# Peptides against a protein of PDB entry 4X86: the designs that were tried, part 1

Scores and structures below are computed, not measured.

Target 1, 56 residues: chain A of PDB entry 4X86
Amino acid sequence: EGPQLLLSEAVSRAAKAAGARPLTSPESLSRDLEAPEVQESYRQQLRSDIQKRLQE
Structure headers, positions and changes below count from the first letter of each chain, unless a header shows other numbers.
Peptide ipSAE was made for these designs. It is ipSAE averaged over its two directions, with the distance scale d0 held at 1.0 Angstrom where the peptide's residues are scored. Compare it between designs on one protein only; published cut-offs may not apply.
A fold fails the geometry check if it doesn't show the stated peptide or something in it is severely misdrawn.

## One batch from the design tools (peptide; made by RFdiffusion4, then SolubleMPNN; aimed at target 1 P3 Y42; its pose is not in this set)

Design b1_p8_3_s1
Fold by OpenDDE base, seed 2:
Structure b1_p8_3_s1 (fold): chain B 56 residues (1-56), chain A 8 residues (1-8)
Amino acid sequence: as target 1 above (56 residues)
Amino acid sequence: DLLALAEL
């Protein structure tokens, strides 16, 4: 439970909203974005950004 | 709201 903060999902949604397509394939892009180290970095960055906003 | 954006 709790918020599922997936970078792959965030990028997919943003790309769809912008009408953008990856040059390779959606599957290839998703595979790269789902790498554990990338996902963890995204989670940490998002948490940090939220904390910064809360401190304003 | 960055968390809200992530859930959109």
Scores: peptide ipSAE 0.032, ipTM 0.555, DockQ to the pose 0.262
OpenDDE base, seeds 1, 3, 4, 5: peptide ipSAE 0.030, 0.028, 0.030, 0.030; ipTM 0.555, 0.544, 0.549, 0.558

Design b1_p8_4_s2
Fold by OpenDDE base, seed 2:
Structure b1_p8_4_s2 (fold): chain B 56 residues (1-56), chain A 8 residues (1-8)
Amino acid sequence: as target 1 above (56 residues)
Amino acid sequence: ALEAAILG
């Protein structure tokens, strides 16, 4: 439960905004970032960050 | 602000 935001999508958006291009293909990067353990870590971090902001 | 940064 909680936010269903993909780290891969967040990174892609950030890269585009910064004008940065990875040396590897975007598809390969997305595959790595969509690994279950990576996504779970991101979900936990995102939830934690939101909770911190709500407490400010 | 955090959500805006993530969602664009």
Scores: peptide ipSAE 0.028, ipTM 0.517, DockQ to the pose 0.271
OpenDDE base, seeds 1, 3, 4, 5: peptide ipSAE 0.026, 0.027, 0.027, 0.028; ipTM 0.512, 0.517, 0.509, 0.527

Design b1_p8_7_s4
Fold by OpenDDE base, seed 2:
Structure b1_p8_7_s4 (fold): chain B 56 residues (1-56), chain A 8 residues (1-8)
Amino acid sequence: as target 1 above (56 residues)
Amino acid sequence: ALEAAILG
């Protein structure tokens, strides 16, 4: 439960905004970032960050 | 602000 935001999508958006291009293909990067353990870590971090902001 | 940064 909680936010269903993909780290891969967040990174892609950030890269585009910064004008940065990875040396590897975007598809390969997305595959790595969509690994279950990576996504779970991101979900936990995102939830934690939101909770911190709500407490400010 | 955090959500805006993530969602664009």
Scores: peptide ipSAE 0.028, ipTM 0.517, DockQ to the pose 0.269
OpenDDE base, seeds 1, 3, 4, 5: peptide ipSAE 0.026, 0.027, 0.027, 0.028; ipTM 0.512, 0.517, 0.509, 0.527

## One batch from the design tools (peptide; made by RFdiffusion4, then SolubleMPNN; aimed at target 1 Q45 D49; its pose is not in this set)

Design b2_p14_7_s1
Fold by OpenDDE base, seed 1:
Structure b2_p14_7_s1 (fold): chain B 56 residues (1-56), chain A 14 residues (1-14)
Amino acid sequence: as target 1 above (56 residues)
Amino acid sequence: SRLARLAAAVAARR
């Protein structure tokens, strides 16, 4: 329960917005970014960033 | 800045 913000989706959107292309295949990048440990680290970072924004 | 973070959030939604 909560906004499911996938890191893979966030990076894909950021790359598109920046006009950046990965040096590796998009599939390899997606696989790395969809790893459970990476996604959990991103969820924790998002929570921290939201808390920081609420304190500003 | 708050503005830069808002801009990044808008960019990430497109």
Scores: peptide ipSAE 0.030, ipTM 0.495, DockQ to the pose 0.053
OpenDDE base, seeds 2, 3, 4, 5: peptide ipSAE 0.030, 0.023, 0.024, 0.024; ipTM 0.520, 0.447, 0.470, 0.449; seed 2 fails the geometry check

## One batch from the design tools (peptide; made by RFdiffusion4, then SolubleMPNN; aimed at target 1 V11; its pose is not in this set)

Design b2_p16_4_s2
Fold by OpenDDE base, seed 2:
Structure b2_p16_4_s2 (fold): chain B 56 residues (1-56), chain A 16 residues (1-16)
Amino acid sequence: as target 1 above (56 residues)
Amino acid sequence: SLSREQLIELALKASL
């Protein structure tokens, strides 16, 4: 239930679109983004942000 | 270059 977009995929797409590069190594970034707790935190933030938009 | 948190913020914005 709720948003199911993978954080790693979202970051890849967004960074590519913005022409952005990570401060750390890509490998280090990938490890962070694929951590279950980080993915869950992202899902919660996204859900919250969507709810805020729905209330506008 | 962007930090992890900045990249996540970018992703959040792009996902809305």
Scores: peptide ipSAE 0.757, ipTM 0.928, DockQ to the pose 0.600
OpenDDE base, seeds 1, 3, 4, 5: peptide ipSAE 0.757, 0.757, 0.757, 0.757; ipTM 0.928, 0.928, 0.928, 0.928

Design b2_p16_4_s3
Fold by OpenDDE base, seed 4:
Structure b2_p16_4_s3 (fold): chain B 56 residues (1-56), chain A 16 residues (1-16)
Amino acid sequence: as target 1 above (56 residues)
Amino acid sequence: SLSREELIELALKESL
């Protein structure tokens, strides 16, 4: 349960908005961001951050 | 240029 945003998509959108470029390559970055453990870590962080925001 | 972790942080902030 909770947020189920794709990390790769979220990063793509955020990087574009900030005019940022990956340190490595788009292809290698995508491979990293699509790893299940990385995606799950992002979901947990996002859930935690949302909860913290709700406590303000 | 930003690292993977820095880009993830940007994504987290924009998602809020």
Scores: peptide ipSAE 0.760, ipTM 0.929, DockQ to the pose 0.627
OpenDDE base, seeds 1, 2, 3, 5: peptide ipSAE 0.759, 0.760, 0.760, 0.760; ipTM 0.929, 0.929, 0.929, 0.929

Design b2_p16_4_s4
Fold by OpenDDE base, seed 3:
Structure b2_p16_4_s4 (fold): chain B 56 residues (1-56), chain A 16 residues (1-16)
Amino acid sequence: as target 1 above (56 residues)
Amino acid sequence: SLSREELIELALKETL
């Protein structure tokens, strides 16, 4: 339950908007972002941040 | 250029 936005998609759009590029290759970054534990960590962070915003 | 963690931080901020 909760936010289920794909990390890879979120990073892609954020990087594009900011004109940012990864230190490594896009392929290497994708491999990292597709790791289940990394995706889950992002989901938890996002959920937490949303909750914080709602409390402001 | 940004690290993975920096990019994730950007993603969080952009999503919210």
Scores: peptide ipSAE 0.748, ipTM 0.926, DockQ to the pose 0.627
OpenDDE base, seeds 1, 2, 4, 5: peptide ipSAE 0.748, 0.747, 0.748, 0.747; ipTM 0.926, 0.925, 0.925, 0.925

## One batch from the design tools (peptide; made by RFdiffusion4, then SolubleMPNN; aimed at target 1 A15 L29; its pose is not in this set)

Design b2_p18_5_s1
Fold by OpenDDE base, seed 2:
Structure b2_p18_5_s1 (fold): chain B 56 residues (1-56), chain A 18 residues (1-18)
Amino acid sequence: as target 1 above (56 residues)
Amino acid sequence: SAAEAQREALLQLALEAL
């Protein structure tokens, strides 16, 4: 239930759009972003952000 | 660290791109 967009994918899209290069290795960054606890935190923030936008 | 700050910035960009 909830948003299906993975944090790793969202960050990848954002980095490409901004022309940003990760300071850490791509492998290390991906490992961090794919950690279950990090993904869950993102899901909660995403849900909260959507709720805020729906109330505007 | 700079790396951690960048990660946080990327997370913010990801949220704003919705």
Scores: peptide ipSAE 0.285, ipTM 0.781, DockQ to the pose 0.625
OpenDDE base, seeds 1, 3, 4, 5: peptide ipSAE 0.284, 0.276, 0.280, 0.281; ipTM 0.780, 0.776, 0.778, 0.778

Design b2_p18_5_s2
Fold by OpenDDE base, seed 2:
Structure b2_p18_5_s2 (fold): chain B 56 residues (1-56), chain A 18 residues (1-18)
Amino acid sequence: as target 1 above (56 residues)
Amino acid sequence: SAAEAQRRELVQLALAAL
């Protein structure tokens, strides 16, 4: 349970908003970010960040 | 590598945009 936001989607949005161009390629970057262990790490960080904000 | 550093930066941007 918890937030089900995709890291690949979040990074894609952030990159576009910042005008950043991945050094490799958007496709290669997305592939790396879609790895289950990477997504899980992001989910944990996201949950932790939300918890911190709720405590402020 | 530069690519890995950029990936870390983009992840930080994504987290900050929440």
Scores: peptide ipSAE 0.470, ipTM 0.855, DockQ to the pose 0.663
OpenDDE base, seeds 1, 3, 4, 5: peptide ipSAE 0.463, 0.466, 0.469, 0.465; ipTM 0.854, 0.855, 0.855, 0.855

Design b2_p18_5_s3
Fold by OpenDDE base, seed 3:
Structure b2_p18_5_s3 (fold): chain B 56 residues (1-56), chain A 18 residues (1-18)
Amino acid sequence: as target 1 above (56 residues)
Amino acid sequence: SAAEAERERLLQLALAAL
């Protein structure tokens, strides 16, 4: 439900922000990070992290 | 408090976006 915050996009943004180029091509990395189980794990972790930060 | 209410609101909005 709701807008998807893709792990693949998050990693891409993080890499750009850090000025880092992964050895894995962006396309391959995105493909791997878009796996449903990986994306779901990220969503759950993100929810937890947001909750922790907002409740500080 | 107002701060607590704001945190709760932001939490709900953030969680709804996931």
Scores: peptide ipSAE 0.057, ipTM 0.535, DockQ to the pose 0.026
OpenDDE base, seeds 1, 2, 4, 5: peptide ipSAE 0.055, 0.054, 0.052, 0.049; ipTM 0.523, 0.527, 0.519, 0.514

## One batch from the design tools (peptide; made by RFdiffusion4, then SolubleMPNN; aimed at target 1 A14; its pose is not in this set)

Design b2_p20_6_s2
Fold by OpenDDE base, seed 5:
Structure b2_p20_6_s2 (fold): chain B 56 residues (1-56), chain A 20 residues (1-20)
Amino acid sequence: as target 1 above (56 residues)
Amino acid sequence: SAAAAQREQLKRLALEELRK
C-alpha cells in the first residue's frame, strides 16, 4: 500500500517543467529510474513526505 | 559521477514539484 506514482514519470515531468536536460540519454535516465529498488526508495520517501505534510 | 548527481537532483526536484 501507499503512493504508486512512478519515479520515472515524476522526474520526466519535473525535468520538462524545469527545462532540465539529462547528461545521459533519456533512455539511460529512464532505465536508471525504473529500477525496482530505486522506485521503492522513492515510494518510501514520497509516503514519508506526504505523511509529514498531513500532520502539519 | 556527474550523471548520478544529476539523477539525484532530478529526484529531489520531482519531490518538490509534488509538494506544490
Scores: peptide ipSAE 0.257, ipTM 0.763, DockQ to the pose 0.710
OpenDDE base, seeds 1, 2, 3, 4: peptide ipSAE 0.251, 0.247, 0.253, 0.248; ipTM 0.758, 0.757, 0.763, 0.758

## One batch from the design tools (peptide; made by RFdiffusion4, then SolubleMPNN; aimed at target 1 D32 L33 E37 Y42; its pose is not in this set)

Design b2_p21_5_s3
Fold by OpenDDE base, seed 5:
Structure b2_p21_5_s3 (fold): chain B 56 residues (1-56), chain A 21 residues (1-21)
Amino acid sequence: as target 1 above (56 residues)
Amino acid sequence: SARERLQRLLDPILERHFGPE
């Protein structure tokens, strides 16, 4: 399995909350968002954000 | 930066599926 906190899930929830529907499909969107490099970049930003807050 | 890297990867995906900003 992948990371516990998934970017694809976060975006899916955000899109739903905004009433936004993809031009393609939720499945194809999730597939793209679940690419390893995308998920890793998400993890790195989260880590960076936390580190910044710790230094404030 | 981490933010910029994510943005570069995420933007084309979002544009493909939701259209341009």
Scores: peptide ipSAE 0.641, ipTM 0.899, DockQ to the pose 0.826
OpenDDE base, seeds 1, 2, 3, 4: peptide ipSAE 0.638, 0.639, 0.638, 0.638; ipTM 0.899, 0.899, 0.898, 0.899

Design b2_p21_8_s2
Fold by OpenDDE base, seed 2:
Structure b2_p21_8_s2 (fold): chain B 56 residues (1-56), chain A 21 residues (1-21)
Amino acid sequence: as target 1 above (56 residues)
Amino acid sequence: ARRARLEALVRLGRSLARAQV
């Protein structure tokens, strides 16, 4: 339950918007961004932030 | 090194999450 947004997708969009490229290989960055523990932390943060915004 | 990098990515993700809400 809750939002199913990917951190990797969010970072990809932000990087494109900023014209930024990783200093490491894109593949290694993607691997880190798609790590389950990282994605879960992002999901929890996103859910929490949505709840906070709704309570404003 | 990897742990520090992952923690930095979590911090970045938190910032991006706030910007998207």
Scores: peptide ipSAE 0.122, ipTM 0.650, DockQ to the pose 0.641
OpenDDE base, seeds 1, 3, 4, 5: peptide ipSAE 0.065, 0.121, 0.079, 0.058; ipTM 0.562, 0.647, 0.565, 0.551; seed 5 fails the geometry check

## One batch from the design tools (peptide; made by RFdiffusion4, then SolubleMPNN; aimed at target 1 A10 P22; its pose is not in this set)

Design b2_p23_7_s3
Fold by OpenDDE base, seed 1:
Structure b2_p23_7_s3 (fold): chain B 56 residues (1-56), chain A 23 residues (1-23)
Amino acid sequence: as target 1 above (56 residues)
Amino acid sequence: SAEEERRRREEEERRREEEERRR
């Protein structure tokens, strides 16, 4: 099982670390980030980025 | 938006403080 980093969790951590606030609401942002299409795109990107770094 | 609501509250608070200083 690969690292089950949910995009919603990753963005929430990044936003807290940056002191960034969502323009709308944290709940609306979380809902958008929990969309299965968005999560799958993030998983694919993360896999690609890891593979690139392992080839360097 | 939550940010716009916060900004509105801060603008209302500033207006109240300015009105109190003019009395």
Scores: peptide ipSAE 0.035, ipTM 0.379, DockQ to the pose 0.000
OpenDDE base, seeds 2, 3, 4, 5: peptide ipSAE 0.033, 0.030, 0.034, 0.033; ipTM 0.373, 0.360, 0.383, 0.386

Design b2_p23_7_s4
Fold by OpenDDE base, seed 4:
Structure b2_p23_7_s4 (fold): chain B 56 residues (1-56), chain A 23 residues (1-23)
Amino acid sequence: as target 1 above (56 residues)
Amino acid sequence: SEAERERERERREREEEERRRRE
């Protein structure tokens, strides 16, 4: 079981580091990013990106 | 939303600053 990097947490950290503010609200953005389909897509992308970097 | 409240605050602060520059 790899670290459960939640997309909501990753985006919240990235937004804070960039000084970016959500156009709507942090809570609405977090809710949209916590959607199971979005989280699964992020998990698949993250796995693919890690695999690519390990093959370089 | 929180972002709308913050945009409204920033707009009020700009309007107050512009008023102070015209007096």
Scores: peptide ipSAE 0.060, ipTM 0.414, DockQ to the pose 0.000
OpenDDE base, seeds 1, 2, 3, 5: peptide ipSAE 0.052, 0.054, 0.052, 0.055; ipTM 0.391, 0.399, 0.387, 0.405

## One batch from the design tools (peptide; aimed at target 1 S41)

Design b2_p25_2 (made by RFdiffusion4)
Pose (drawn by RFdiffusion4):
Structure b2_p25_2 (pose): chain A 56 residues (1-56), chain P 25 residues (1-25)
Amino acid sequence: as target 1 above (56 residues)
Amino acid sequence: SEEELLAYDVSLASRALTEVLEQRS
């Protein structure tokens, strides 16, 4: 489809492809991925990379 | 195409998580 805008969904998809199951639970992992610092860092990385590829 | 998008999202997520871990160190 396209680049995943939600980091929690990107991680879920990556874990499934890697066959990884959490020691805790998917709900606990998602809660931690929603921490503002983590989500903001992801948003900045996405913005920077999109702009760079657009620079062609 | 789905694998390329997933690899791309993993690359972004890895850089974002590493930056937060370095800032907290």

Design b2_p25_3_s1 (made by RFdiffusion4, then SolubleMPNN; its pose is not in this set)
Fold by OpenDDE base, seed 4:
Structure b2_p25_3_s1 (fold): chain B 56 residues (1-56), chain A 25 residues (1-25)
Amino acid sequence: as target 1 above (56 residues)
Amino acid sequence: SARERLERKLAEVVAREKAAAAAAA
């Protein structure tokens, strides 16, 4: 249960939309963001943020 | 920590976005 968005996809898409490039490389950024513990931290924060928005 | 790694990568992207926006303005 909860949001099932991939952080790597979200960040990559946002960076592309803004015309921004990682200091290293898109591939390196994606690799780091796909780490399970990082993804879980994002999921928890995202769920919290969504809940707050729904309660506003 | 995992949270710190996430924050670092997000900060990198945000910093580049800000720089790009400033250069385009």
Scores: peptide ipSAE 0.061, ipTM 0.490, DockQ to the pose 0.107
OpenDDE base, seeds 1, 2, 3, 5: peptide ipSAE 0.026, 0.025, 0.019, 0.037; ipTM 0.517, 0.414, 0.421, 0.515

Design b2_p25_5_s3 (made by RFdiffusion4, then SolubleMPNN; its pose is not in this set)
Fold by OpenDDE base, seed 3:
Structure b2_p25_5_s3 (fold): chain B 56 residues (1-56), chain A 25 residues (1-25)
Amino acid sequence: as target 1 above (56 residues)
Amino acid sequence: SAAAAAAEAARRAAVEALRAALLAQ
């Protein structure tokens, strides 16, 4: 089973960790990031990046 | 640590996915 992290949650955490303030409202950003194709792209990217980092 | 590596990978993946989403608008 792959990592189950919503893109919206990951972006929120990443922005907070970077001290970045999104220009887009949290609601609008969540709506855009909840698109199935975007979430699937994130899942694939996350899996690939984790695999690369664990092999270093 | 594996946990730190996974956290950094998740952060990077989130940034890249956000960039892709913004470019798709």
Scores: peptide ipSAE 0.116, ipTM 0.604, DockQ to the pose 0.040
OpenDDE base, seeds 1, 2, 4, 5: peptide ipSAE 0.110, 0.096, 0.095, 0.121; ipTM 0.596, 0.582, 0.581, 0.609; seed 5 fails the geometry check

Design b2_p25_5_s4 (made by RFdiffusion4, then SolubleMPNN; its pose is not in this set)
Fold by OpenDDE base, seed 3:
Structure b2_p25_5_s4 (fold): chain B 56 residues (1-56), chain A 25 residues (1-25)
Amino acid sequence: as target 1 above (56 residues)
Amino acid sequence: AAAAAAAEAARRAAVQALTEALRAQ
């Protein structure tokens, strides 16, 4: 089992928190961020980051 | 099935959150 947070959701939360406006439509950005290869890369990074934080 | 439904809900929430962020500016 790995982290289930989608990159698209993470970016959306970050954008909302920062007051950042995407240059493209929300739908187009979400589509790009939902690509399987992009999501897998994010999952690996998130797992690594969690592991690092658990060692602190 | 439950995981797919959760992923779809997250996708919808993502679009909504981005839309809200755009409207807040």
Scores: peptide ipSAE 0.084, ipTM 0.553, DockQ to the pose 0.034
OpenDDE base, seeds 1, 2, 4, 5: peptide ipSAE 0.077, 0.080, 0.076, 0.076; ipTM 0.543, 0.548, 0.539, 0.542

## One batch from the design tools (peptide; made by RFdiffusion4, then SolubleMPNN; aimed at target 1 E37 S41 L46 D49; its pose is not in this set)

Design b2_p26_5_s1
Fold by OpenDDE base, seed 5:
Structure b2_p26_5_s1 (fold): chain B 56 residues (1-56), chain A 26 residues (1-26)
Amino acid sequence: as target 1 above (56 residues)
Amino acid sequence: SELEELQRQRVEASLQVLAELRARRA
């Protein structure tokens, strides 16, 4: 799965867990999440966190 | 799952990046 799917799902789950609603429409949010800089940042963060957890 | 928790923890940082990008592009 690509960064877009991973990030989109993460945002959805986080919102549900917090009982929060996005300020923008789901479509607008999805479009924002397609920004390559955001996807790359998320990918790097996730990879780093997984590696750190594996070392624990 | 542990992966799901990691994903949720990264949302705040990702959204902060979005805000910064918008500010730079404005």
Scores: peptide ipSAE 0.095, ipTM 0.517, DockQ to the pose 0.562
OpenDDE base, seeds 1, 2, 3, 4: peptide ipSAE 0.083, 0.082, 0.089, 0.058; ipTM 0.499, 0.501, 0.505, 0.497

Design b2_p26_5_s2
Fold by OpenDDE base, seed 4:
Structure b2_p26_5_s2 (fold): chain B 56 residues (1-56), chain A 26 residues (1-26)
Amino acid sequence: as target 1 above (56 residues)
Amino acid sequence: DELAELQRRRVERSLEVLRALLARRA
C-alpha cells in the first residue's frame, strides 16, 4: 500500500469514528490528499506515533 | 489491528492541520 491509499483509508476511518460526513465529495477529497506535501506529513506523523507506542 | 488504530487516531487529531495545509496551497 502506498501513502495515498493508507492516508485515504485512515481519513475514511477517522471520519466514521468521529461521526462526521465529508463537506465535499469523496472524489474531491481524494484529489486534495494526493498532494505530496500532505502525504509526507501523514507519513511523518504515522512514524512518530508508532515510535511513541513502542516506547510505552 | 494496532496499526489501523494508530492511523485512525492520528488522522482524527490532525485533520485541522491537514485542512490548514490544503488551504495554504490553494
Scores: peptide ipSAE 0.092, ipTM 0.520, DockQ to the pose 0.377
OpenDDE base, seeds 1, 2, 3, 5: peptide ipSAE 0.090, 0.070, 0.086, 0.073; ipTM 0.523, 0.506, 0.512, 0.505; seed 2 fails the geometry check

Design b2_p26_5_s3
Fold by OpenDDE base, seed 4:
Structure b2_p26_5_s3 (fold): chain B 56 residues (1-56), chain A 26 residues (1-26)
Amino acid sequence: as target 1 above (56 residues)
Amino acid sequence: SELEQLQQERVEASLQVLAELRARRA
């Protein structure tokens, strides 16, 4: 068990942690964040960063 | 956790990707 590797969830958590309220409606933001190309880019970047941290 | 931190750190970069995609589609 662990945090999901979804961009939409990551953004939600980040916003909550920062105490920020996005101006964009949650539904509209989710739609944009769920775009396949956006999610794939995020996944690749996150995976790369994780690997870098493990190598340090 | 460290994983959660990494997820949050990548938000800005991911939003940049979104912005770039929108620009290309315009």
Scores: peptide ipSAE 0.125, ipTM 0.574, DockQ to the pose 0.616
OpenDDE base, seeds 1, 2, 3, 5: peptide ipSAE 0.121, 0.120, 0.121, 0.100; ipTM 0.576, 0.578, 0.572, 0.538; seed 3 fails the geometry check

Design b2_p26_5_s4
Fold by OpenDDE base, seed 5:
Structure b2_p26_5_s4 (fold): chain B 56 residues (1-56), chain A 26 residues (1-26)
Amino acid sequence: as target 1 above (56 residues)
Amino acid sequence: SELEELQRQRVERSLEVLRRLRERRA
């Protein structure tokens, strides 16, 4: 599967690359990203994306 | 790695959606 990023780190890198800044503090954003439903959704999407890439 | 870039790109697209949503609600 290769190296995986935590959701919070992925968001941080994406925001940096896009030059985007959240309206709330990074700490508040990190707290929201730690919510179980958000983590589960990310896991499912990541799994789906990995499967798609393996089929390419 | 490819996986790391995939993760970054997906989140980046999601952030764009959220930005558009924020603009619409403002």
Scores: peptide ipSAE 0.099, ipTM 0.525, DockQ to the pose 0.186
OpenDDE base, seeds 1, 2, 3, 4: peptide ipSAE 0.092, 0.092, 0.092, 0.096; ipTM 0.515, 0.514, 0.515, 0.519

## One batch from the design tools (peptide; made by RFdiffusion4, then SolubleMPNN; aimed at target 1 P3; its pose is not in this set)

Design b2_p27_2_s2
Fold by OpenDDE base, seed 1:
Structure b2_p27_2_s2 (fold): chain B 56 residues (1-56), chain A 27 residues (1-27)
Amino acid sequence: as target 1 above (56 residues)
Amino acid sequence: SAAIRAASRQELEEILQRLEELERERA
């Protein structure tokens, strides 16, 4: 299991912990992270985007 | 993304923590 799959599991775990499912859900993000074309740059951008959201 | 905007702060914090752990393991 590669890093992208481990990341998708982390996203899924966070979604389950919240007990809420928005229309565009963390499950959709997990699906994106399971795609074979995911690059290191995408994972880094995801980190940056989450950090920015938490700072708002 | 819409998924990031819709997520709770707790969800985002847990995702971020795991992301950072994975990056440290890969470095």
Scores: peptide ipSAE 0.230, ipTM 0.764, DockQ to the pose 0.294
OpenDDE base, seeds 2, 3, 4, 5: peptide ipSAE 0.226, 0.211, 0.205, 0.225; ipTM 0.759, 0.752, 0.756, 0.762

Design b2_p27_2_s4
Fold by OpenDDE base, seed 3:
Structure b2_p27_2_s4 (fold): chain B 56 residues (1-56), chain A 27 residues (1-27)
Amino acid sequence: as target 1 above (56 residues)
Amino acid sequence: MEAIRRASREQLEQVLQQLEQQEQAAA
């Protein structure tokens, strides 16, 4: 599918792929990961990582 | 990085464009 713009979705998919089960409910985890400051940090990091990859 | 590693160059460019659009919308 490719890189996800939302951290909550990215983590959810990563956990599923790894067969990991959060200690808290997936809904609670998603809520925390949807916090604006957290999402913004993810967006910035994702942008940086993509830019570096494109420069290789 | 996992998703980035498996993505095509074109797909990465598309995602980057979407990220930049979000940045512009926030400004």
Scores: peptide ipSAE 0.443, ipTM 0.853, DockQ to the pose 0.789
OpenDDE base, seeds 1, 2, 4, 5: peptide ipSAE 0.427, 0.427, 0.417, 0.401; ipTM 0.848, 0.848, 0.845, 0.836

Design b2_p27_4_s1
Fold by OpenDDE base, seed 4:
Structure b2_p27_4_s1 (fold): chain B 56 residues (1-56), chain A 27 residues (1-27)
Amino acid sequence: as target 1 above (56 residues)
Amino acid sequence: MAAAAAAQRAELIALALAERRQEILQL
């Protein structure tokens, strides 16, 4: 649970569920998603969204 | 093409966020 799941893993799961294929390559996409600033942004956004929903 | 890839990446991230939110909030 929570933001501990890597963005790359979350996207892989979501892409599979949606039947989406990366336009570049899975490897290129993973590289982008594994960037620490991108991962941190994801973590922050997810935490923020959850907190907002729990407060509603 | 780079723009399309970037747009897709953004969409995938948004989708991932939505799915994670749903999963977590269902607990």
Scores: peptide ipSAE 0.630, ipTM 0.888, DockQ to the pose 0.565
OpenDDE base, seeds 1, 2, 3, 5: peptide ipSAE 0.630, 0.627, 0.629, 0.627; ipTM 0.888, 0.887, 0.888, 0.887

## One batch from the design tools (peptide; made by RFdiffusion4, then SolubleMPNN; aimed at target 1 V11 A17 R21 L29; its pose is not in this set)

Design b2_p29_8_s3 (failed a check: too like the target's own chain)
Amino acid sequence: ATAAFLAEVARRLAAKAAEAARAAAAAAE

Design b2_p29_8_s4
Fold by OpenDDE base, seed 5:
Structure b2_p29_8_s4 (fold): chain B 56 residues (1-56), chain A 29 residues (1-29)
Amino acid sequence: as target 1 above (56 residues)
Amino acid sequence: TTEAFLAEVEARLAAQAAAAAAARAAAAA
């Protein structure tokens, strides 16, 4: 199975790397980030970014 | 190929989005 590309996981990693602390609970944040419309937007952005990188 | 790679990435992302939606629904229930 491939690596996780969920927005919630990406944000969690970024927050840890930056030393940032969520203002809301981790569960609430994850729930919001895992909303299908939010995750779909992230999927589209990620695909777009990958395509741009491949075109460089 | 780049096309095959992108298709695989898209398929994985779609599967994860579906799983995330299911998880959210379960968490909200």
Scores: peptide ipSAE 0.081, ipTM 0.579, DockQ to the pose 0.020
OpenDDE base, seeds 1, 2, 3, 4: peptide ipSAE 0.081, 0.076, 0.080, 0.078; ipTM 0.572, 0.577, 0.558, 0.568

